# Ledger of designs, part 119: peptides against a protein of PDB entry 4U39

Target 1, 302 residues: chain A of PDB entry 4U39
Amino acid sequence: SIKVIGVGGGGNNAVNRMIENEVQGVEYIAVNTDAQALNLSKAEVKMQIGAKLTRGLGAGANPEVGKKAAEESKEQIEEALKGADMVFVTAGMGGGTGTGAAPVIAQIAKDLGALTVGVVTRPFTFEGRKRQLQAAGGISAMKEAVDTLIVIPNDRILEIVDKNTPMLEAFREADNVLRQGVQGISDLIATPGLINLDFADVKTIMSNKGSALMGIGIATGENRAAEAAKKAISSPLLEAAIDGAQGVLMNITGGTNLSLYEVQEAADIVASASDQDVNMIFGSVINENLKDEIVVTVIATG

## One batch from the design tools (peptide; made by RFdiffusion4, then SolubleMPNN)

Design b2_p20_6_s2 (from b2_p20_6, 8 letters changed)
Fold by OpenDDE base, seed 3:
Structure b2_p20_6_s2 (fold): chain B 302 residues (1-302), chain A 20 residues (1-20)
Amino acid sequence: as target 1 above (302 residues)
Amino acid sequence: MVTFDKVYEYENRTVGVKYP
């Protein structure tokens, strides 16, 4: 089974966004120290952690409280993760619960033998220096606890949105990018009720790889596949070029008019931008809600 | 054009793998 765990406020918002976008083939778990916030989750499984420590009042933006809350609830987390083949741990770094609990949850998943992937955000600069420092510590702890860690630099989202974008919309976009990171991988391996036989190939690309880079490209029109692929490999979300990447996961999503030629063209662009001996998995997904739009997600490892 | 060593076809998706 594939499990997605949203940890804290940002992680739970991302999970809600995944559910709203009908990401299939995954089980959703919402984890929080704040009982009121947890009640707003759309996840089937809701877990309050650190009930004795916090009394459901949250972590007070303290990562040490988030950590201790996850440690208190270790047995419950183990039970919820038991039998998972893959675990996505998603969180907004810089807060209390997400920053502190996500590394603990990730380590529990890894110790259970699941392929453990972190998909986390770095806070916006406007959220202040304290959040940035807390996020740096949480990201460091996540890197040790996961097989692959995707870090989304929220400030780079501001480069791709309008300068007048309201703060609430910038956070929604961060939640959407978290969704795209999880979905970009889950679409490769998850069919409704089945894990694909190629899960071994995903494990090869993602196991013990450390930090991964994520790029997203969206385009429409006659050259939409090529444009989307080019945007993905040059995405502002990429902190570096993918030219040295030994492992690549590519997802291309389009409407019912997505052609095999478009898929091949996009895959060729991404592979050509990677290492010559790249281990690459691509998935082509039809989303009937997409009209003329193509979305390419690239995750580069190694 | 990149060639894939494995291709899996599902109802609403295709997955391909290229090995080193």
Scores: peptide ipSAE 0.445, ipTM 0.929, DockQ to the pose 0.870
Fold by OpenDDE base, seed 4:
Structure b2_p20_6_s2 (fold): chain B 302 residues (1-302), chain A 20 residues (1-20)
Amino acid sequence: as target 1 above (302 residues)
Amino acid sequence: MVTFDKVYEYENRTVGVKYP
C-alpha cells in the first residue's frame, strides 16, 4: 500500500488538497498535536500525537515538542504505517509539529522497510528567521530519515503566482505544490487498491537518493506538451538545473485529448535536459477535469 | 528521441522506464 501522512498544519492542509483533487490509489493519514486542527482533516485516519505531552493544544511552534509528541506516539505511528510499501511524509517546515514530528515519522516508516519520501516546504522569508532556522533543522533531520527528500522553497512560489496574490492564496499554492509533488510520484505507481509492477523501478530510482528537486510546467495550445516540459525543467521551484540528475521521475497529465506524441515530446525534452545515463520513469495520466491544459511535473534525484 | 526500455499501458495511464 501507499500511505500519505500529513504532519502538522501545513502537511494536513496539503493532504486535504490531495483528497479534494481526488488523488487515487493512496491512503491518507493526518497527524497533529492540535486536536481541533486535526478534526478539520478530511483524511480517513486521524492521529493525535503527544496527547499526554500537549493535551491536544498543539506544539506551540516548538519542534522539540513536535519531536517528543511523535516519540510518545511511536507505537501508534508504527501500527498506522505497518504494511506500507511506500510512505509519503508531507509537512510545512518551520512550525512545531511538522518540523519536529515529520523526521520521527519518516524514520519509523523507513525502519518498517517502506520506501520513504519526504515532500516538505521551506517557510516564506516573511515568516521570520526563527521559522527558517527551525525549518533548516527539520530538513536536516528529514534528510537522514528518508530515502528521497523533495524540498519546496516557498519563496519560489512567489515567482510563479501573481504579485497581487493574497497571502492566504500563496499558502494554498504551497499546499498545491506539495500535492503535485506527491501526486507526480503516486500517479506513476498507484492504481486503485494496487501498486503497479513498475514499483521496483521507482524504488531503484528513489531509494537512498537524498535530496530531490521538483519542477512544474503548465501550458495550453498546439505546442503545450513541449512548452509544459520546458517550463518544468526551467521551473523557479528548481534550485538547480537537472542536467546532472541521475534519476528523473516525470509525470505528464492532460485531458482526454492528450496524445502519445505529446507524451513522447515532453519525455524527450526532459530526458535531453538530464544526464546522458539518466534512469528515467515517466507516467502519462488522463485527468478529465483538464480540458486544454497539460501539466508536467519533474522530480530529479542524484 | 528518447527510447524507453519498458512501457506499461493502463486504461488511463502509460508508464515508461528508461534505464542507464
Scores: peptide ipSAE 0.458, ipTM 0.933, DockQ to the pose 0.859
Fold by OpenDDE base, seed 1:
Structure b2_p20_6_s2 (fold): chain B 302 residues (1-302), chain A 20 residues (1-20)
Amino acid sequence: as target 1 above (302 residues)
Amino acid sequence: MVTFDKVYEYENRTVGVKYP
């Protein structure tokens, strides 16, 4: 089974966005220290952590409270993650619960033998220095606790959205990028009730790889596949080029008119931009809600 | 053109793998 665990406010917002976009073949778990915020989750499984420590009042933006809350609830987390083949841990770094609890939850998943993938955001610079410092500590702890860590630099989202984008919309876009990171991988593996035979190949690409980079490209028109692939490998979300990447996961999503030629063209561009000896897995997905758009997601490891 | 060593076809998805 594949489980996605949203940790704290940002993680739970991302999980809600995943559910709203009907990401299939995944079990969703919402974790929070704030009982009121947790009640707003769309996840089937809702877990309040640190009930004794916090009394459901949240972590007060303190990562140490988030950490202790997860430690208090370790047995409950273990039971919720038991039997998972893969666990995605998603959180917004810089807060209390997400920053503190996500590494603990990730370690629990890893100790259970699940392929553990972190998909987290760095806070926007406008959220202030305290959040950035807390996020740095949380990201460091996540890196030790996961097989692969995808870090989304929220400030780079501002490069791909309109300059006049309201702060609330920038956060929504961060939630969407988190969704794309999880979905880009889960779509490669998840079938209704089955894990694909290629899960072994995903494990090879993602196991003990440390930090991964994520790029997204969207395009329309006659050359949409090539354009989307080129945008993905040059995405502002990439903190570096993928030219040395030893492992690549590519997802291409299009409407019902997505052709095999377009899939091959996109895959060729991404492979050509990677290491010559790259271990690459790609998946094509049909999304009927996409009319003329193609979305390419690239995750580079190694 | 990239050559994939494995290709899996599902109802609404195609997955391909290239090994080193």
Scores: peptide ipSAE 0.451, ipTM 0.932, DockQ to the pose 0.834
Fold by OpenDDE base, seed 5:
Structure b2_p20_6_s2 (fold): chain B 302 residues (1-302), chain A 20 residues (1-20)
Amino acid sequence: as target 1 above (302 residues)
Amino acid sequence: MVTFDKVYEYENRTVGVKYP
C-alpha cells in the first residue's frame, strides 16, 4: 500500500488538497496535536498524537513538543503505517507539529521498511526568522529519516503567482505544490487498490537519495508539451538546475488528447537537461478534467 | 530522442523507465 501522512496544519491542508483533487491509489492519514484542526481533515484516518502531552491543544509552534508528541504516539504511528510499501510524509516546516513530528514519523516508516519520501515546505520569509530556523532543523532531521526529501521553497511560489496574490492563496498554492509533488510520484506507481510493477523501478531511483528538487510546468497550445517541460526544468521551485541529476521522475498529465509524441517530446527535453546516464522514470496520465492544458512535474535526485 | 528500457502501459497511463 501507499500511504500519505499529513503532519500538522500544513501537512493536513496538503492532504485535504490531495483528497479534493482525487489523488488515487493512496491511503490518507492526518496527524496533528491539535484535535480541533484534526477534525477538519478529510482523511479517512485521523490520528491525534501527544494527547497526554498537549491535551489536544496543539504544539504551540514548538518543534520539541511536536517531536515528543510523535514519540508518545510511536506505537499508534507504527500500527497506522504497518504494511505500507511507500509512505509520503508531508508537512509545512517551521511550525510545531509538522516540524517536530514529521521526522519521527518518517523514521518510523523507514524502520518499517517502507520507501519513505518527505514532501515538505520551507516557510515564507514573511512568516519570520523563527519559523525559518525551526524549518531548517526539521528539514535536517527529515533528511536523515527519509529515502528522498523534496523541499518546496515557499518563497519561490511568490515568483510564480501574481504580486497581488493574497497570503491565504499563497498558502493554498503551497498546499497545491505539495499535492503535485506527491501526485507526481504516486501517479508513477499507484493504481486504485494496487501498486504497479514499476514500483520496483521507482524504489531503485528514490531509495537513499537524500534531497530532491521539484519543478512544475504548465502550458497550453500546439507546443504545450515542450513548453510545459521547459517550464518544469526551469521552474523557480527547483532552487538549482537539474543538470547532472542522476535520477529523474517526470509526470506528464494531460487531457484525452495527450499524444504519445507530446509525452516523448517532454521526456526528451527533461532527459536532455539531466545527466547523460540519467535513470529516468516518466509517467503519462490522462486527466479528463484537463482539456488543452498539460502539466509536467519533474523530480530530480542525486 | 530518449529511449526507454521498460514501458508499462495501463488503462489511463504509460510509465517508461530509462536505466543508466
Scores: peptide ipSAE 0.471, ipTM 0.937, DockQ to the pose 0.865

Design b2_p20_6_s3 (from b2_p20_6, 11 letters changed)
Fold by OpenDDE base, seed 4:
Structure b2_p20_6_s3 (fold): chain B 302 residues (1-302), chain A 20 residues (1-20)
Amino acid sequence: as target 1 above (302 residues)
Amino acid sequence: MVTFDKVYVGEKSTIGIRYP
């Protein structure tokens, strides 16, 4: 089974976005120290952590409170994650709950023998230096606790969106990028497509790889596959070129009109941009909601 | 519709084409 655990406000918003976009084949778990915020989750499983420590009032933007809250609730987290083959831990770094609890939850998942993938955001620069420093500490702790850590730099999302984009919409886009990171992997396993990967293939690419970068490309029209692939490998979310990666996981998602030729064309572009010795795996997914769009997601590991 | 089970790009590229 695949479980997605959203940790704190940002993680729970991402999980809500996943549910709203009908991401299939995964179990959703919402974790928070704030009981009121947790009640707004759309996840089937809702877990309040650190009830004794916080009394449901949240972590007060303190990562140490988030950490201790997860430690207090360790047995409940273990029970919720038990039997998962794969666990996605999603969080917005820089806050209290997400930053502190996500590494603890990830370690619990890893200790249970699940392939543990972190999908987290760095805060926007405008959220201030304190959040950036807290996020750096949380990201460091996540790297030790996961098999692969996808880090999404929110400042790079601002390069993709209009400069006049309201702050609320920029956060929604961050939630959407978190969704795309999880879905880009989960769909390869859980959603039938033109090319299906098994869990063992994904495990080979993602086990003990440490940091990963994600690129996303979306296109329409006659050259949509090539354009989407080119956008993915040149994505602002890729803080480094894909050529330095030891492993590449690629998802090519299209509508019912996605052709094998388009899949091959996109794969060839990503392969040509990667090192010759890269271990590249790719899958294709059919999503009826995309109509004429192709979405290419690349995850560069190593 | 040709379904590919696994496509590896690299030294061990085994393209398994499952024909329906």
Scores: peptide ipSAE 0.008, ipTM 0.481, DockQ to the pose 0.076
Fold by OpenDDE base, seed 3:
Structure b2_p20_6_s3 (fold): chain B 302 residues (1-302), chain A 20 residues (1-20)
Amino acid sequence: as target 1 above (302 residues)
Amino acid sequence: MVTFDKVYVGEKSTIGIRYP
């Protein structure tokens, strides 16, 4: 089974976005120290952590409170994650609960023998230096606790949206990029396509790989497959070129009109941009909600 | 007061939060 655990405000917003976009084949868990915020979750499983420590009033933007809250609730977290083959831990780094609790939850998942993937955001520069420093500490702790850690630099989202985009919409786009990172992997296992992958294929690429980068490309029209692939490998979300990755996981998602030729064309572009010795695994997904759109997601590991 | 009840789905138990 695949479990997605959203940790704190940003993680819970991402989980809500996944549910709203009907991401299939996953179980959703919402975790928070704030009981009022947790009530707004659409997840079937809701877990308040650190009830004795925080009394449901949240972590006060303190990562040490988030950490201690997860430690207090260790047995409940273990019970919720038990029997998962794969666990996604999603959080916005820089806050109290997400920054402190996400590494503890990830370690619990890993100790249970699940393939543990972190999908986290680095805060925008405008959120201030304190959040950036807290996020750096939380990201360091996540790297030790996961098999693979996808880090989304929120400042790079400002390169793909209009400069006049309201701050609230920039946060919604960060939640959407977290959704795309989880869905881009989970759909390869849970959703049928023209080329299917199993859990063993994904485990080979993602086990004990440390840091990963994600690129996303979306296109329509006659050359949509090639354009989406080119956008994915040149994505602002890639802090480094894909050349030099040890492993590449690629998802090619389209509507019912997705052709095998388009899948091959997109895969060839990503392979040509990668090192010759790269272990590349690619799958295709059919999403009936996509009409003429192709979405290419690339995850570079190592 | 949030009470935690074990919700059993098949052979697996999950912790469900029952809101009053």
Scores: peptide ipSAE 0.000, ipTM 0.303, DockQ to the pose 0.016
Fold by OpenDDE base, seed 2:
Structure b2_p20_6_s3 (fold): chain B 302 residues (1-302), chain A 20 residues (1-20)
Amino acid sequence: as target 1 above (302 residues)
Amino acid sequence: MVTFDKVYVGEKSTIGIRYP
């Protein structure tokens, strides 16, 4: 089974966005120290952590409280994650609960033998230096606790949205990028497409790879496959070029009119931008909601 | 029905397509 665990406010917003977008074949778990915020989750499984420590009042933006809350609730987390083949741990770094609890939860998943993937955001620069410093500590702890850690630099979202985009919409886009990171992988396993991957293929690319970068490209029209692939490999979300990556996971998602030729064309572009010795796997997904759009997601590991 | 087979070329994993 595939489990997605949202940790703290940002992680739970991302999980809500996944549920709203009908991401299939995954089980959702919402984790928070704030009981009131947790009640707003759409996840079937809701877990309050650190009930004794916090009394449901949240972590007060302190990562040490988030950490201790997850440690207090270790047995409950273990029971919720038991039997998972793959666990996504999603969180916004820089807060109390997400920053502190996500590494603990990830380690629990890994110790249970699940392929453990972190999908996390760095805070926007405008959230202030304290958030950035707390996020750096949380990301460092996540790297040690996961098989692969996808880090989304929120400041790079400002390069793909309109310059007049309100702050609230920038946070919503961060939640959407977290969704895309999880869905881009989970759909390859859980959703039938033109080219299906199994869990063993994904495990080969993602096991013990450390940090990963994600690029996304969307296009329409006659050259949509090539354009989407080019946008993905040049995505502002990629803090580095995909050259030098040891592994590449690619998802080509399209509507019912997605052709095998378009899938191959997109895959060839990504392969050409990657090292000769890169271990690249790609899958395709059919999403009827995309109509004439193609979405290419690239995850570069190593 | 199109059948997909895993094809490994060096360290790269690809999918081979078999047409009926």
Scores: peptide ipSAE 0.006, ipTM 0.415, DockQ to the pose 0.099
Fold by OpenDDE base, seed 5:
Structure b2_p20_6_s3 (fold): chain B 302 residues (1-302), chain A 20 residues (1-20)
Amino acid sequence: as target 1 above (302 residues)
Amino acid sequence: MVTFDKVYVGEKSTIGIRYP
């Protein structure tokens, strides 16, 4: 089974976005120290952590409180994660609960033998230096606790949105990118396509790889596969070129009109941009909602 | 529609297709 755990406010917003977009084949768990915020989750499983420590009042933007809250609730987290083959831990780094609890939850997942993937955001620069420093500590702790950590630099989202985009919409886009990171992987396992991957294939690329980068490309029209692939490998979300990556996981998602030729064309472009010795595995997914769009997601590891 | 097990690229611009 695949479990997605949203940790704290940002993680729970991302989980809500996943549920709203009908990401299939996954179980959703919402974790928070704030009981009121947790009640707004759309997840089937809702877990309040650190009830004794916080009394449901949240972590006060303190990562140490988030950490201790997860430690207090360790047995409950273990029970909720039991039997998962794969666990996604999603959070916005820089806050209290997400930053502190996500590494603890990830470690619990890993100790249970699940393939543990972190999908987290760095805060926007405008959120201030304190959040950036807290995020750096949380990301460092996540790296040790996961098999693969996808880090989304929120400031790079500002390169793909209009300059006049309201702050609230920028956060919604960050939640959407978190969704895309989880869905781009989970769909390869859970959703049938033209090219299916098994869990073992994904595990081979993602086990003990540390930090990963994600690129996303979307296109329409006659050259949509090539354009989507080119956009993915040049994505602002890629803080570095995919050149030098030891492993690449690629998802090519399209509508019912997605052709094998388009899948091959997209794969060839990504392979051509990668190192000669790269271990690249790709799958295709059919999503009827995309109609004429192709979405290419690239995850570079190593 | 033909469904493939997986596609692997072991070398640059070389795609291996595994059929079911």
Scores: peptide ipSAE 0.008, ipTM 0.486, DockQ to the pose 0.081; fails the geometry check

Design b2_p20_6_s4 (from b2_p20_6, 9 letters changed)
Fold by OpenDDE base, seed 4:
Structure b2_p20_6_s4 (fold): chain B 302 residues (1-302), chain A 20 residues (1-20)
Amino acid sequence: as target 1 above (302 residues)
Amino acid sequence: MVTFDKTYVYENKTVGIRYP
């Protein structure tokens, strides 16, 4: 089984976005120290952590409180994650609960023998130095606790959105990028009847790989597949070139008119931009909500 | 054109794998 665990406000917003976008083949768990915020989760499983420590009032933007809250609730987290083959831990770094609890939860998942993937954001620079420093500590702790850590630099989201985008929409886009990171991988595995083969290959690429980067490309028109692939490998979200990666995961999502030719063309572009010795997996997915758009997500590991 | 070592084609999904 694949479990997605959203930790704290940002993680839970991302999980809500995943549910709203009907991401298939995964179980959703919402974790928070704030009981009121947790009630707004759409996840099937809702877990309040650190109930004794916080009394449901949240972590007060203190990562140490988030950490202690997860430690207090370790047994409950273990029970919720038990039997998972893969666990995605998603959080916005820089806050209290997400920053402190996500590494603890990730370590619990890893200790249970799950392939553990972190998908986290760095805060925007405008959120202030304190959040950046807290995020750096949380990211460092996550790196030790996961098999692969996808880090999304929120400041780079500002390069892909319109300059007039309201701040709330920029946060919404960060939630959407977190969604794309999880979905981009889960869609590769969530194949009816073949989960075991695809999972073994994904596990080989993602196990003990450390940091990963994500690129996204969206295009329409006659050359949409090629354009989307080129945009993905040149995405502002990629802080390094894809040719330095040891592993590449690629998702190609299109509408019902997505052709095998378009899938192959996009995959060829990404493969050609990658190192010759790279281990690469690609998958295509049909999303009926997409009309003329192709979305390419690339995850570079190692 | 890069050749993938394994390719699985389903009705609405394609998966390809290239090994080092």
Scores: peptide ipSAE 0.416, ipTM 0.921, DockQ to the pose 0.729; fails the geometry check
Fold by OpenDDE base, seed 1:
Structure b2_p20_6_s4 (fold): chain B 302 residues (1-302), chain A 20 residues (1-20)
Amino acid sequence: as target 1 above (302 residues)
Amino acid sequence: MVTFDKTYVYENKTVGIRYP
């Protein structure tokens, strides 16, 4: 089974976005210290952590409270994660619960033998230095606790959205990028009720790889596949080029009109931007909700 | 043209794998 755990406010917002976009083949778990916020989750499984420590009032933006809350609830987390083949841990770094609890939850998943993937955001610079420092600590702890850590630099989202984009929309876009990171991987390996035969290969690419980079490209029109692929490999979300990566996971998602030619064209572009010796997994996915749009997600590991 | 060593075809997806 594949489990997606949203940790704290940002993680739970991302999980809600995943559910709203009907990301299939995964079980959703919402984890929070704030009982009121947790009640707003769309996840089937809702877990309040640190009930004794926090009394359901949240972590007060303190990562140490988030950490201790997860430690308090370790047995409950273990039971919720038991039997998972893969665990995605998603959180907004810089907050209390997400920053503190996500590494603990990730370590629990890893100790259970699940392929453990972190998909997290760095806070926007405008959220202040305290959040950036807390996020840095949380990211460091996540790196030790996961097989692969995808870090989304929220400031780079500002480069792909309109300059006049309201702050709330920038956060929604961050949630969407988190969704795309999880979905880009889960779509490769998830089928209804089954893990795909390629899961072993995904595990090989993602196990003990440390930090990963993600690029996203979206395009429409006649050259949409090529444009989307080019945008993905040159995405502002990529903190480095993918040419040095040891592994690449590529997802090409389109509507029912997605052609084999378009898939091949996009794959050729990403492959050409990668090292010849790269272990590459490519997935072509049909999403009926996409009309004329193609979305290319590239995750580079190693 | 990129070549894949393995290809898995599902109802709504195709997965290809290239090994080093």
Scores: peptide ipSAE 0.445, ipTM 0.926, DockQ to the pose 0.891
Fold by OpenDDE base, seed 5:
Parts: structure tokens; sequence; C-alpha cells
Structure b2_p20_6_s4 (fold): chain B 302 residues (1-302), chain A 20 residues (1-20)
């Protein structure tokens, strides 16, 4: 099974966004120290951690409280993750619960033998220096606890959205980017209720790869596949070029009119921007809701 | 044209893998 565990407020918002977008083939778990926030989760499994420590009042933006809360609830986390072939740990770094608990949860998943992928955000600069520093510590701890860690720099989202975008919309976009990171990988290996036969190959390519970067491109029109692919490889979310990556994962998602030519064109663009010796996984997915849109997600590992 | 060493075809998706 594939499990997505959202940790803290940002992680749970991302999980809600995944559920709203009907990301298939995954089980959702919401984890929080705040019982009121947890009640707003759409996840089937809701887990309050650190009930004794926090009494459901949250971590007070303290990562040490988040860490201790996960440690207190270790057995419950182990039970919830048991039997997973893959675990996505998603969180907004810089807060209390997400920053502190996500590395602990990731380590538990890894110790259970799951392919463990972190998909996390760095806070916006406007959230303050304290959050940035806390996030750096959380990201460092996540790197040690996962097979692959996708880090999304939220400040780069501001380069994609209108400068007049309200703060709440910027956070929604961050949640959507987290969704795309999880979905971009899960679409490669997941089918409703089953792990695909290609999972072994994905596991080989993603195991112990460390940090990863993500790019996204969306386009419509006659050259939509090429445009989306070009946008993905030049995405502001990519803090570095995909050139030099040890692994590249590409997902192309389109409507029912997605052609094999468009898939090949997008794949050729991404491959041409990558090293010749790179391990590349590509997936094409049909999503009837996209109509004329093509979405290309690129994840560069190593 | 990029070539893949393995290709998996499913009802709603195709997955291709290229190894070094």
Amino acid sequence: as target 1 above (302 residues)
Amino acid sequence: MVTFDKTYVYENKTVGIRYP
C-alpha cells in the first residue's frame, strides 16, 4: 500500500488538497497535535499525537514539542504505517508539529522498510526568520530520515503567482504544489488499491537519493506538451537545473485527448535537459478533468 | 527520441523507465 501522511497544519492542508483532487491509489493519514485543526481533516485516518504532552492544544510553533509529540505516539504511528510499501510524509516546515514530528514519522516509516519520500515546503520569507531557521533544522532532520526529500521553496511560488496574490492564496498554492509532488510520484506507481509492477524499479531509483527538486509546467494549445515540459524544466521551483541530477522523474498528465506524440515530445524535452546517464522514470496519465490542459511535473533527485 | 528500457502500459497511464 501507499500511504500519504500529512503532518501538522501545512501537511494536513496538502492532504485535504490531495483528497479534493481525487489522488487515487493512496491512503491518507492526518497527524496533528492540534485536535481542533485535526477535526477539519478530510483524511480517513486522523491521529492526534502527543495528547498527554499538548492536551490537543497544538505545539505552539515549537518543533521540540512536535518531535516529543511524535515520540510519545510512536506506537500509534507504527501501527498506522505498518504494511506500507511506500510512505509520503508531507509537511510545511517552520511550524511546530510539522517541523518536529515529520522527521520522526519519516524515520518510523523507513524503519518499517517502506520507501519513504518527504514532500515539504520551506516557509515564505514573510513568515519570519524564526520559521526559516526552524525549517532548516527540520529539513536537515528529514534528509536523514527519508529515501528522497522533495523540498519546495515557497518563496519561488511567489515568482509563479501574481504579486498581488493574497497571502491565503499563496498558502493554497503551496498546498497545491505539495499535492503535485505527491501525485507526480504516486501516479507512476499507484493504481486503485494496488501497487504497480513497476514499483520495484521506482524503489530502486528513489531509494537513498537524498534531496530532490521539483518543477511544474502547465500549458494549453497546439504546443501544450512542449510548452508544459519547457516550463517544468525551467520552473522557479527548481533551485538548480535538472542537469547533473542522478535521477529524473517526469509525470505528464492530460485529458482524454493527450496524444502519444505529445507524451513523447514532453519526454524528449525533459530527457534532453537531463544527463544522458540519468535514471529516468516517465509516466503519462489521463485525467478527464484537465480537458485541454497538460501538466508536466519533473522531480530531479541526487 | 528518448528510448526507455522498460515500458508499462496501464488502462489510464503508461510508465517508462530508462536506466544508465
Scores: peptide ipSAE 0.424, ipTM 0.922, DockQ to the pose 0.875
Fold by OpenDDE base, seed 3:
Structure b2_p20_6_s4 (fold): chain B 302 residues (1-302), chain A 20 residues (1-20)
Amino acid sequence: as target 1 above (302 residues)
Amino acid sequence: MVTFDKTYVYENKTVGIRYP
């Protein structure tokens, strides 16, 4: 089974976005120290951590409280993650709960033998120096606790969106990028009854790879496949070129009109930008909710 | 044109794998 665990406010917002976008083949778990925020989760499984420590009042933006809350609730976390083949741990770094609890939860998943993938954001620069410093510590702890850690630099999202984008919309876009990171991988393996056939190959690419980068491209029109692929490999979210990666995962998602030619064209662009000896997984996915858009997601590991 | 060593075809998706 595949489990997605959202940790703290940002992680839970991302999980809500995944549920709203009907991401299939995964079980959702919401984790928070704030009981009121947790009640707003759409996840089937809701877990309040650190109930004794925090009394449901949250972590007060302190990562050490988030860490201790997860440690207090270790047995409950183990029970919720038991039997997972793969665990996605998603969080917004820089806060209390997400920053402190996500590494603890990731380590629990890894110790249970799950392929453990972190998908996390760095805070925007405007959120202040304290959040950036807390995020750096949380990211370092996540890197030790996961097989692969996808880090999304929120400041790079500002390069993709309009300069006049309200702060609230910038946070919503960060939640959407977290969704795309999880969905881009889960769609490759989330087939009911068939997960075991391709999971071994995903595990080879993602196991003990450390940091990973993600690029996203979206396009419409006659050259949409090529444009989406080019945008993905040149994405501002990619802090480095994909040609140095040891592994590449690519997802090409389109509507019912997605052609084999478009899939081949996009795959060839990403492959040509990658090392010839790179281990590559490609997926083409039909999403009936997409009209004329193609979405290309590229994840570079190693 | 990129070639894949393994290909899995499902109802709503195709997965291809290229090994080094």
Scores: peptide ipSAE 0.394, ipTM 0.913, DockQ to the pose 0.886

